Peptides against a protein of PDB entry 4ASU. Designs and how they scored, part 14

Target 1, 270 residues: chain A of PDB entry 4ASU
Amino acid sequence: ATLKDITRRLKSIKNIQKITKSMKMVAAAKYARAERELKPARVYGVGSLALYEKADIKTPEDKKKHLIIGVSSDRGLCGAIHSSVAKQMKSEAANLAAAGKEVKIIGVGDKIRSILHRTHSDQFLVTFKEVGRRPPTFGDASVIALELLNSGYEFDEGSIIFNRFRSVISYKTEEKPIFSLDTISSAESMSIYDDIDADVLRNYQEYSLANIIYYSLKESTTSEQSARMTAMDNASKNASEMIDKLTLTFNRTRQAVITKELIEIISGAA
Target 2, 83 residues: chain B of PDB entry 4ASU
Amino acid sequence: FTFASPTQVFFNSANVRQVDVPTQTGAFGILAAHVPTLQVLRPGLVVVHAEDGTTSKYFVSSGSVTVNADSSVQLLAEEAVTL

## One batch from the design tools (peptide; made by RFdiffusion4, then SolubleMPNN)

Design b1_p9_2_s1 (from b1_p9_2, 4 letters changed)
Fold by OpenDDE base, seed 2:
Structure b1_p9_2_s1 (fold): chain B 270 residues (1-270), chain C 83 residues (1-83), chain A 9 residues (1-9)
Amino acid sequence: as target 1 above (270 residues)
Amino acid sequence: as target 2 above (83 residues)
Amino acid sequence: LDIPPVLPV
């Protein structure tokens, strides 16, 4: 490589490093906000799931319609965030199909559709776009819940798949159950609950769905921003190491050029 | 007893004596060993009676309340404010 | 001493 080639490459990598450092700082700010907003969202979301855990709601085997909601975003450059959710969705869809269940898919965020469109196009009901530009609100979750309930797909049970935040360096793809109104109302384990008005139960289930979606969005967002921050940090470090290596190569090449020029002058071969 | 909104936690797995809640079917008090039930909140006042005899008041907009067989309670309001 | 009934969680 000529000195000019090395210089051009150094300039390019230095520019990449500036971009990745800037993106790291932006991701860090978004992560810090997301982590703060996740604390109450966990209490709220886990509280919403408490019924399902305590009642041990089971869907009868004759019930075949299963909904998978994959929660992610539209935005890349966050490591394995999207692929982890998509992998779990594929695994779950395959297991359910092997059990003779009908599977439909909802994607929250365009990246889910981008990964699954070729192999699961016929199973997609809807994809929610414009996810991840702003922090998710309860209003956003309510819109998703309402759209699902109005989709005309009469599922019996479902699974919401998202990345649960563990730490700045760790997330885990998890699944939480969602149930239809009919499945909850017909569950034997619900018989211990006092006589519940059908309208009350319907409204309760609407809140439950919105609550679980909101929780999943908050976990996903925190995981995504953390993963992006880590990815940009790693990219910045890798760029730094490459700059150091290329700088050494530049210095060696410069010395070799000078030595060659001196030899050419002395030998009269210039 | 857990009481939260999407943005704020008021109680997290706390022991309390009584919680008065405004529901669509009417206001009722949740005491220890209350029968399991599910209710939807209407706009109104929540009153929490702590073990120490202190009372706290909250205004809630909408949401849900769950009383489980283990006497655990989840009060989940869409919006809530301390009064 | 009747431990006053408490909502545990």
Scores: peptide ipSAE 0.025, ipTM 0.899, DockQ to the pose 0.023; fails the geometry check
Fold by OpenDDE base, seed 5:
Structure b1_p9_2_s1 (fold): chain B 270 residues (1-270), chain C 83 residues (1-83), chain A 9 residues (1-9)
Amino acid sequence: as target 1 above (270 residues)
Amino acid sequence: as target 2 above (83 residues)
Amino acid sequence: LDIPPVLPV
């Protein structure tokens, strides 16, 4: 490589390092906000899921329609955040298909569709775009919940798949159940809940769905920003190491060029 | 007893004496060992009676309330403010 | 003295 080639490569890597450092700082600020906003959102979302755990709602085995909701975002450069969700969605879809169930997919964030389009395009009902530019709100979750309920797909049971935040260095892809109104209404375990009219139960289920989606979005966002911060830190470190190696190569190459020029001057003067 | 909005937690697994909630079917008081029920909140006042005899008031916009067989209560409001 | 039942929150 010529001195010019090394210099060009150094300039390119230094620019990448500046970009990755800037992106790290932006991700860190978004992470700090997301983590703060996740605390109440987790209590709220886990509180909504408590019914399903305590009532032990079971879907009858004869019910064949299953909905998978994958939660991620539109934004890349966050490590395995999208691929982890997509991997679990694929696994779940395969297991359900092997059990003779019909599977449909909803993608929250364009990255789910981008990963699954080739293999599962026929199973997609809808993909929600414009996820991850701003922090998700309860209003955003309500819109997703409403569109799901109005999709005309009569699912019996569903699975919402998202990355649960553990720490700045750890997330876990998890699955939570979603039940249709009919499944909740027909559940034997719901008989202990006194005098619930159909309208109350419908409205309750709409809130429950919005609550779970909101929770999943908050967990996903916090996990994503943390993973992006880590990915950008690693990219910045790798760029630094490459700059150091190329700088050493530049210095050695420069010395060799100078030595060659001196030899040519001495040899040409002879 | 858990009482939260998407943005704020008021009670998290706390023990309380009574919670008065505004529901679409009417206001009711949740006492210990209340029968399991699911209700939807209407805009109105939530009153929490603590074990120490203190009473806290909140305004809620909408949401849900769950009373479980284990006497656990989840009050989940879309919006809530302390009064 | 029957401790009045407390709602677990």
Scores: peptide ipSAE 0.014, ipTM 0.897, DockQ to the pose 0.023; fails the geometry check
Fold by OpenDDE base, seed 4:
Formats: structure tokens, sequence, C-alpha cells
Structure b1_p9_2_s1 (fold): chain B 270 residues (1-270), chain C 83 residues (1-83), chain A 9 residues (1-9)
């Protein structure tokens, strides 16, 4: 490599390092916000899931329609965030298919579709785009819930798959159940809940779905921003190491050029 | 007893004496060992009666309330404010 | 002292 080539590479990597450092700072700010907003969202979302845990809602085995909702975003450069969700979605879809279930998929965020489109295109009902540009709101979750309910796919049960935030360095891909109104209404364990009007139950289920989606979005966002911050930090460090290596190579090459030029001067003066 | 909105937590796994909730079917009081029920909130006043006899008032918009067989209660409002 | 019934968690 010529000195010019090394210099060009150094300039390119230094520019990348500046970009990754800037992206790290942006991700850090978004992470700090997301973590603050996750605290109440977790209480709210876990509260919504309490019914399903306490009522032990079971879907009859003869019911075959299963919905998988994968929660992610449109944005890359966040490590394994998208691939972890997609991997679990694939595993779940395969397990359900092996059990003789019909599986349909909803992707929250374009990255899910990008990963799964080639292998699962026929199973996709809808993909929500423009996810991750701004912090998710309850309104966003309500729109997703409404679209799901209006999709015309009469699922019996479902799975929402998302990254649960553990710490700045850790997330876990998890699954939470989603049940149809019919499944809840017909569940034997729901018999203890007296005098529930059908309209009340329908409205309750709409809230429940919106609540779990909102929770999943908040967990996903916090996990994503944390992972992006880490990924950008690692990229910045890797760029630094490469700059150091190239700088050493540059210095060595420069010395060799100087030595060659000196020899040529000395030999030409003879 | 858990009472939260998407953005704020008022009670998290707390013990309380009574919670009065405004529902679409009417306002009712939730006491210990209340029968399990699912209700939808209407805009109105939530009143939380603490064990110490203190009473806290909240305005809620919409949402849900769940009373479980174990007497746990989840009050989940879209919006809620302390009064 | 009758512990008043408390709505649990």
Amino acid sequence: as target 1 above (270 residues)
Amino acid sequence: as target 2 above (83 residues)
Amino acid sequence: LDIPPVLPV
C-alpha cells in the first residue's frame, strides 16, 4: 500500500470513528430517556399480563390459528437486537407448525420483515414501519392493536416476542401470550369473573392488547438503544485500534520511503 | 393493588383498604375479597382508601380494572392525575 | 385488634 493509500484509509476510518462516537452519544441520550419511561411502562404492562398469569387462560388444542407479533424497529446498528427477535420468531413458528398450528406473523418494525421476508413472506399479515424514530407512545400501541384486531385474521392465541431490558449490557428475548376475545370468553378459568358484559370484555381486551404492545415497545426500545450505544462504543474502539495499526504502518512505510530516497541520492551522487 | 398509567405509577403492589372506581357499568368500591371482575373505566374519580385511613383522589380517563380471585387488583388508566 | 381486611397486592 502506498502512503497515499494508507492516508486515505486513515481518513476514512477516522471519519467512521467520528460518526460512531456521535451515534453513541445519541443512543446514550435515547437510552437514558427510554429507561426512565420503561419504569412506569413495565408496571403498567406487567399489570396487564397479571390476568393471563392468574387466570391460567388455555387455548383448546383443536384451535389452530396462532399469531406471532415480533417487536423490533426500522433502525440498524444495534447488535443482535433484530436477529434475536427474528430467531425466536422462527423457532416459535417452526414449533407451532410442527404442532399442526396455522401461523401468521405481524412485524413491528421493518427489520423483522427484512430478516424474515424470504422464508416467511406468506405468513406475514402486516408490517408496521416507521418504528424507532421517536419513543413509542400508548397511541402508537393502540394503532397497532386496532390494526391487529381489524386485520380479519381470527387467531385463537398469539405470542408477542420482544427484547426485555435487563441492564445496559443485557437484554433477553422473551415471549408473552396474546389471547383472542373468543379464547378469553370461552376459557373455563374465566368463569370466576362474574357478570362480565360482552361489550365490556371486548373493550377490556382491546385495552389489554394495547397495553401489552405498549409494554413490549418500551422494553424493545430500551434494549435497542442500550445495544446501539454498546455497538457504537465497540465500533469506535475497533476504529481506534485500526487507526493505531494503520498509523504504525504509515510510519514504517514513510521511513522506508525516506531510506530509499536517501540511498537513491547517495547512489546518484556517486 | 397496582394503579398505573403508561407514564406514571401511583401504587405498585400496595395494600389498601378500598378502591372506588368509575366504570362504564357504574361506580363501585373494591374491598378485600371482592368477587373477581373485569371492568372498563370511564372518565371519573378514583378514590383510594389506604390502610392508615388516608384517602387519595385521582382523575382517570379510560382504561381497565381487574379484580382477581387472589384479591389482587390492577387499575390501569390511559391517563391519570392526582387531585 | 381485628386487622382490617386489606386489599392485597
Scores: peptide ipSAE 0.032, ipTM 0.906, DockQ to the pose 0.023
Fold by OpenDDE base, seed 3:
Structure b1_p9_2_s1 (fold): chain B 270 residues (1-270), chain C 83 residues (1-83), chain A 9 residues (1-9)
Amino acid sequence: as target 1 above (270 residues)
Amino acid sequence: as target 2 above (83 residues)
Amino acid sequence: LDIPPVLPV
C-alpha cells in the first residue's frame, strides 16, 4: 500500500470511530430511558399474560393456523439483536411446519424482513416499518395490534418473539403466546370465568394483544439499545487498534520511501 | 392485586381488601374470592381499599381487569392518575 | 376453608 492509501484508510477509520463513539453515546442515553420505561412495562405486560398462564389456555390440536410475530427494529449496528429473533422465528416456523401447522409471519421492524425475505417471503403477512426511531408507545402497540387483528389471517394461536432484557450485557430471545378471540372463547379453561359478554371479550383481547406487543417492544428496545451501546464500544475499540497498527505501518512505509529516495539520489548522482 | 398502566405501577402483587372498578358492564367491587371474570374498564374511578382501612382513588381512562380463579387480580389501565 | 378477607397477590 502507498502512503496515500494508508492515509486514506486512516482517515476513513478515524471517521468511523467518530461515528461509532457518537452512536455509543446516543445508544447509552436511549438505553437509560428504555430501562426506566421497561420497569412499569414489565409489570403491565406480565400482568396481561397472567390470564394465559392461570387459565392454562391451550389451542386444540385440530387448529392449524399459527402466527409468528417477530419483534425487532429497522436499525442496524446492534450486534445479534435481529439475527437472534430471526433465528428463533426460523426454528419456531420449522417446528410448527413439522407439526403440520400453517405458519404466517409478521415482522415488527424491517430488519426481520431483510433477514427472512429470501427463505420465508411467502409466509410474510406484513412488516411494520419505522420501528426504533422513537421509543415505542402504547399507541404504537395499539396500531400494530389493530392491523394484526384486521390482517384477515384467522390464526388460532401465535407466538410473539422478542429479546427480553436481562442486563446491560445480556438479553435473551423469548417467546410469548398470543391467542385468537375464537381460541380464548372456546377454551374449556375459560368456562370458569363468569358470564363474559362477547363484546367485552373482544375488547379485552384487543387490549391484551396491544399490551403484549407493547411489552415486547419495550423489552426489545431496551435490549437493542444495550446491544448497540456494546457493539459501538467494540467497534470504537477495534477502530482504535486498527488506527494504531496503520499508524505504525505508515511510519515504517514513510521511512522506507525516504530511504529509497535517498538511495536513488545518491545512486543517480554517481 | 396488580394495578398498572404502561408507564406507572400503582400496586404490584399487593394484598388489598377490595377494589372498586368502573367497567363497561357496570361498576363492581372485587373482594377476596370474587368469581373469576374478565372486564373492560370504562373511564371512571377506581377505589382501592387497603387492609388497614385506607382508601386510594384513581381515575382510569380505559383498560382491562382480570379476576382469576386463584383470586389474583390484574387491573391494567391505559392511563391512570392518582386522585 | 376461611377465605382471607383480602385479595391475594
Scores: peptide ipSAE 0.015, ipTM 0.893, DockQ to the pose 0.024

Design b1_p9_2_s2 (from b1_p9_2, 4 letters changed)
Fold by OpenDDE base, seed 4:
Structure b1_p9_2_s2 (fold): chain B 270 residues (1-270), chain C 83 residues (1-83), chain A 9 residues (1-9)
Amino acid sequence: as target 1 above (270 residues)
Amino acid sequence: as target 2 above (83 residues)
Amino acid sequence: LDIKPVLPV
């Protein structure tokens, strides 16, 4: 490589390093906010799931329609955040298909569709875009819930797949159940609950769905920002190492060029 | 007893004496060993009676309340404010 | 002292 080539490469990598450092700082700020907002959201979301855990709602085996909701975002450069969700969605879809279930998919965030479009295009009901630019709100979750309920897909059971935040360095892809109104209404375990008006139960289920979606969005966002911060830090470190290596190469090459020029001058071969 | 909105937690796994909730079917009081039920909140006042005899009032917009067989209660409001 | 049952967590 010529000195010019090395210099150009150094300049390029230095610029990348500046970008990755800037992105790290932005991700750090978003992470700090997301983590704060996750605390109440987790209590709220886990509280909403309490019924399903306590009532032990079971879907009859003869029921065949299953919905998978994958929760992620539109934004890249966050390590395995999207691929982890997509991998689990694929695994779940394959397992359900092997069990003779009909599977439909909802993608929250364009990255899910981007990963799954070739293999699962026919299973997608809807994809929500413009996810991850701003922190998710309960209003956003309600819109997603409403769209799902109005999709016309009469699922019996579903799975919401998202990254649960553990720490600044750790997340885990998890699955939580979602149930249709009919499944809840017909569940034997629900018999212990007092006579619940059908309209009340419908409204309750709408809230439940919105609640779990909101929770999943908050977990996903926190996980994503943390992962992005880590990814940008790693990219910045890798760039630094490459800069150091190229700088050494530059110095050696410069010395060699100087030596060659001196030899040419001394030899009169110019 | 858990009482939260999407953005704020008021009670997290707390023991309380009674919670009065405004539901679409009417206001009712949740006491210990209340029968399991699911209800939807209407805009109104939530009153929490703590074990120490203190009473806290909240205004809620909408949401859900769950009373489980184990006497656990989840009050989940879309919006809630302390009064 | 009638320990009135408190709503469990």
Scores: peptide ipSAE 0.015, ipTM 0.899, DockQ to the pose 0.024
Fold by OpenDDE base, seed 3:
Structure b1_p9_2_s2 (fold): chain B 270 residues (1-270), chain C 83 residues (1-83), chain A 9 residues (1-9)
Amino acid sequence: as target 1 above (270 residues)
Amino acid sequence: as target 2 above (83 residues)
Amino acid sequence: LDIKPVLPV
């Protein structure tokens, strides 16, 4: 490589390092907020899931329609956040298909669609875009829930797949169940719940779905920002190492050029 | 007893004497061993009666309340404020 | 079991 080539590459990597450092700081700020907002969201979301756990809601074996909701975002540069969710979605879809179930997919965030488009395009019902630009709100979750309920896909049960935040250095892709109104209303275990009006149950289910989606979005966001912070830190370190290596190469190449020029001067003066 | 909004937790797995909730079907008091039920909240007052006899009042918007067979209660309001 | 008039959870 010429000195010019090395210099150009050094400049490029230095610019990348500046960007990654900036992104790290932005991710750190967003992470700190997301982690704070996740604390109440967990209580809220886990509280909403409590019915399904306590009632032991089971989908009848004859029910074949399954919905997979993958939760991520539109934004890259966050390590394995999107690929982890997509991998779990693929695994779940394959398992369900092997069990003879019909599988449809909803992507929350464009990255899910981007990863799964070639292999699962026909299974996608809808993809929600503009995810991850701002912190998710309950209103956002409600919109997603409403769109799902109005999708016309009469699923019996579903799976919401998202990254649960563990720590600043760890997340885990997890799955939580979602159930249709019909599945909830027909569940034998629900018979113990007295005096449930059908309209009440419908409204309750709408809230439940919104609550679970909201929780999942909060977990996903916290995981994503943490992962992005780590990824940007690693990228910044890698860039630093590359800068050091290229600087050494530059210095060696510069000396070689000088030596060559000196030899040419000496040989031409002879 | 768990009482939370998306942004705030008021009670988390707490023991309380009674919770009065405003539901779409009417206001009712949740006592120990209340019959399992699912209800949707209407805008109104939640009153939590603690074991020590203290009462706390909250205004809630929409949401849900679940009373389970194990006597656990999840009160999940979209918005809630202490009064 | 004297269920104390306390809602658990």
Scores: peptide ipSAE 0.012, ipTM 0.896, DockQ to the pose 0.024; fails the geometry check
Fold by OpenDDE base, seed 2:
Structure b1_p9_2_s2 (fold): chain B 270 residues (1-270), chain C 83 residues (1-83), chain A 9 residues (1-9)
Amino acid sequence: as target 1 above (270 residues)
Amino acid sequence: as target 2 above (83 residues)
Amino acid sequence: LDIKPVLPV
């Protein structure tokens, strides 16, 4: 490579490093906010799931309609965030199909659709776009819940798949159950709950769905921003190492050019 | 007893003496060993009676309350404010 | 000892 080529490459990598550093700072700010907002959201969401854990709600084996909700965002450059969710969605869909269940899919965030559309297009009910530009609100979760309930798809049970935040360096793709009103109302384990009005139960389930979706969005957002921050940090470090290597190559090449020019002067004078 | 909104936690796995909740079917008091139930909140006052005899008041907009067989309670309000 | 029933959380 000529000195000019090395210089051009150095300039390019330095510019990339500036961009990745800037993106890291933006991701760090968003992560710090997301983590603060996740604390109450986790208590709220885990509280909403407590019924399902305590009542041990089971879907009868004769019930065949299963809904998978995958939660991510529209935005890339966050490592394996989207692919992890999509991988688990594919695995779950395959397992359910092998068990003779009908599977439908909802994607929260355009990246889920982008990954799964070609292979699962017939199973998609809806995809929610414009996810991840702003922090998710309870209003956003309510809109998603309402759209699901109004979709006309009568599922028996479902799975919401999202990345649960563990730490700044770790997330885990997890699944939480979603149950239809009919599944909950017919569950034998619900018999201990005294004289629940059907309208009350319906309204309760609407809140429960919105609560779980909200929780999943908050976990996903925190995981995504953390992963993006880490990815941009790694990219910045890799760029730094490459700059150091290219700088050494530049210095060696410069010395070689000078030596060549000196030899040409000496040999041409002879 | 857990009492939270999407944005704020008021009680997290706390022991309380009594919680008065405004529901669509009417206001009722949740005491220890209350029968398992599910209810939806109406706009109104939540009153939490702590074991030490202190009483805290909250206004809630909507949400749900769950009383489980293990006597655990989840009060989940869409919006809630301390009074 | 009136074990006042504490609502377990």
Scores: peptide ipSAE 0.010, ipTM 0.892, DockQ to the pose 0.023; fails the geometry check
Fold by OpenDDE base, seed 1:
Structure b1_p9_2_s2 (fold): chain B 270 residues (1-270), chain C 83 residues (1-83), chain A 9 residues (1-9)
Amino acid sequence: as target 1 above (270 residues)
Amino acid sequence: as target 2 above (83 residues)
Amino acid sequence: LDIKPVLPV
């Protein structure tokens, strides 16, 4: 490589390093906010799931319609965040299909569709875009819940799949159940709640769905920003190592050029 | 007893004496060993009576309240403010 | 169905 080639490559890598460092700082700021906002959201979301855990709501085996909601975002450069969710969605869809269930998919964030479009296009009901530009709000979750409820797809049970935040260096892809109104109302374990008006139960279920979606979005966002921060840090370190290697190569090449020029002068060939 | 909004936690697995809630079917008080129930909140006042005799008041917009067989209570409001 | 709604921003 000529000195010019090395210099051009050095300039390019230095520019990449500047971008990745800037992105790291942005991700760090977003992570810090997301982590703070996740604390109450987790209490809220876990509280919403408490009924389903305590009531041990079971879907009869003869019920065949299953909904999978995958939660991620539109934004890349965050390591395995999207692929982890998509992998679990694929696994769940395959298991359900093997059990003779009908599976439909909702993607929260465009990255889910980008990964699953070729293999699962016929199973998609809806994809939500513009996810991840701003922190998710309860209003956003309510819009998703409303769209699901108005989709006309009569599912019996579903799975919401998202990355649960563990630490700045760790997330875990998890699944939480969602149930239709009919499944909840027909559950034997709900008999202790028998004096519940059908309209109350419907409204409760709609609110619960929005709550669970909101919780999943907050977990996903925190996990994503943390993973992006780590990915950008790694990219910046890799760029630094490449810069160091190329700088050494540049110095060696420069000395070789100087030596060649000196030999040409001494030999009278210049 | 857990009382939270999407953005704030007021009580997390706390023991309280009584919680008065505004529901669509009417306002009622949740005491110890209340029968299991599910209700939807209407805009109104929540009053929490702590074991120490302190009373806290909150305004809530919408949401849900769940009383379980194990006496656990989840009060989840879309918006809630201390008064 | 292939609906792609945009969340409010």
Scores: peptide ipSAE 0.041, ipTM 0.911, DockQ to the pose 0.036

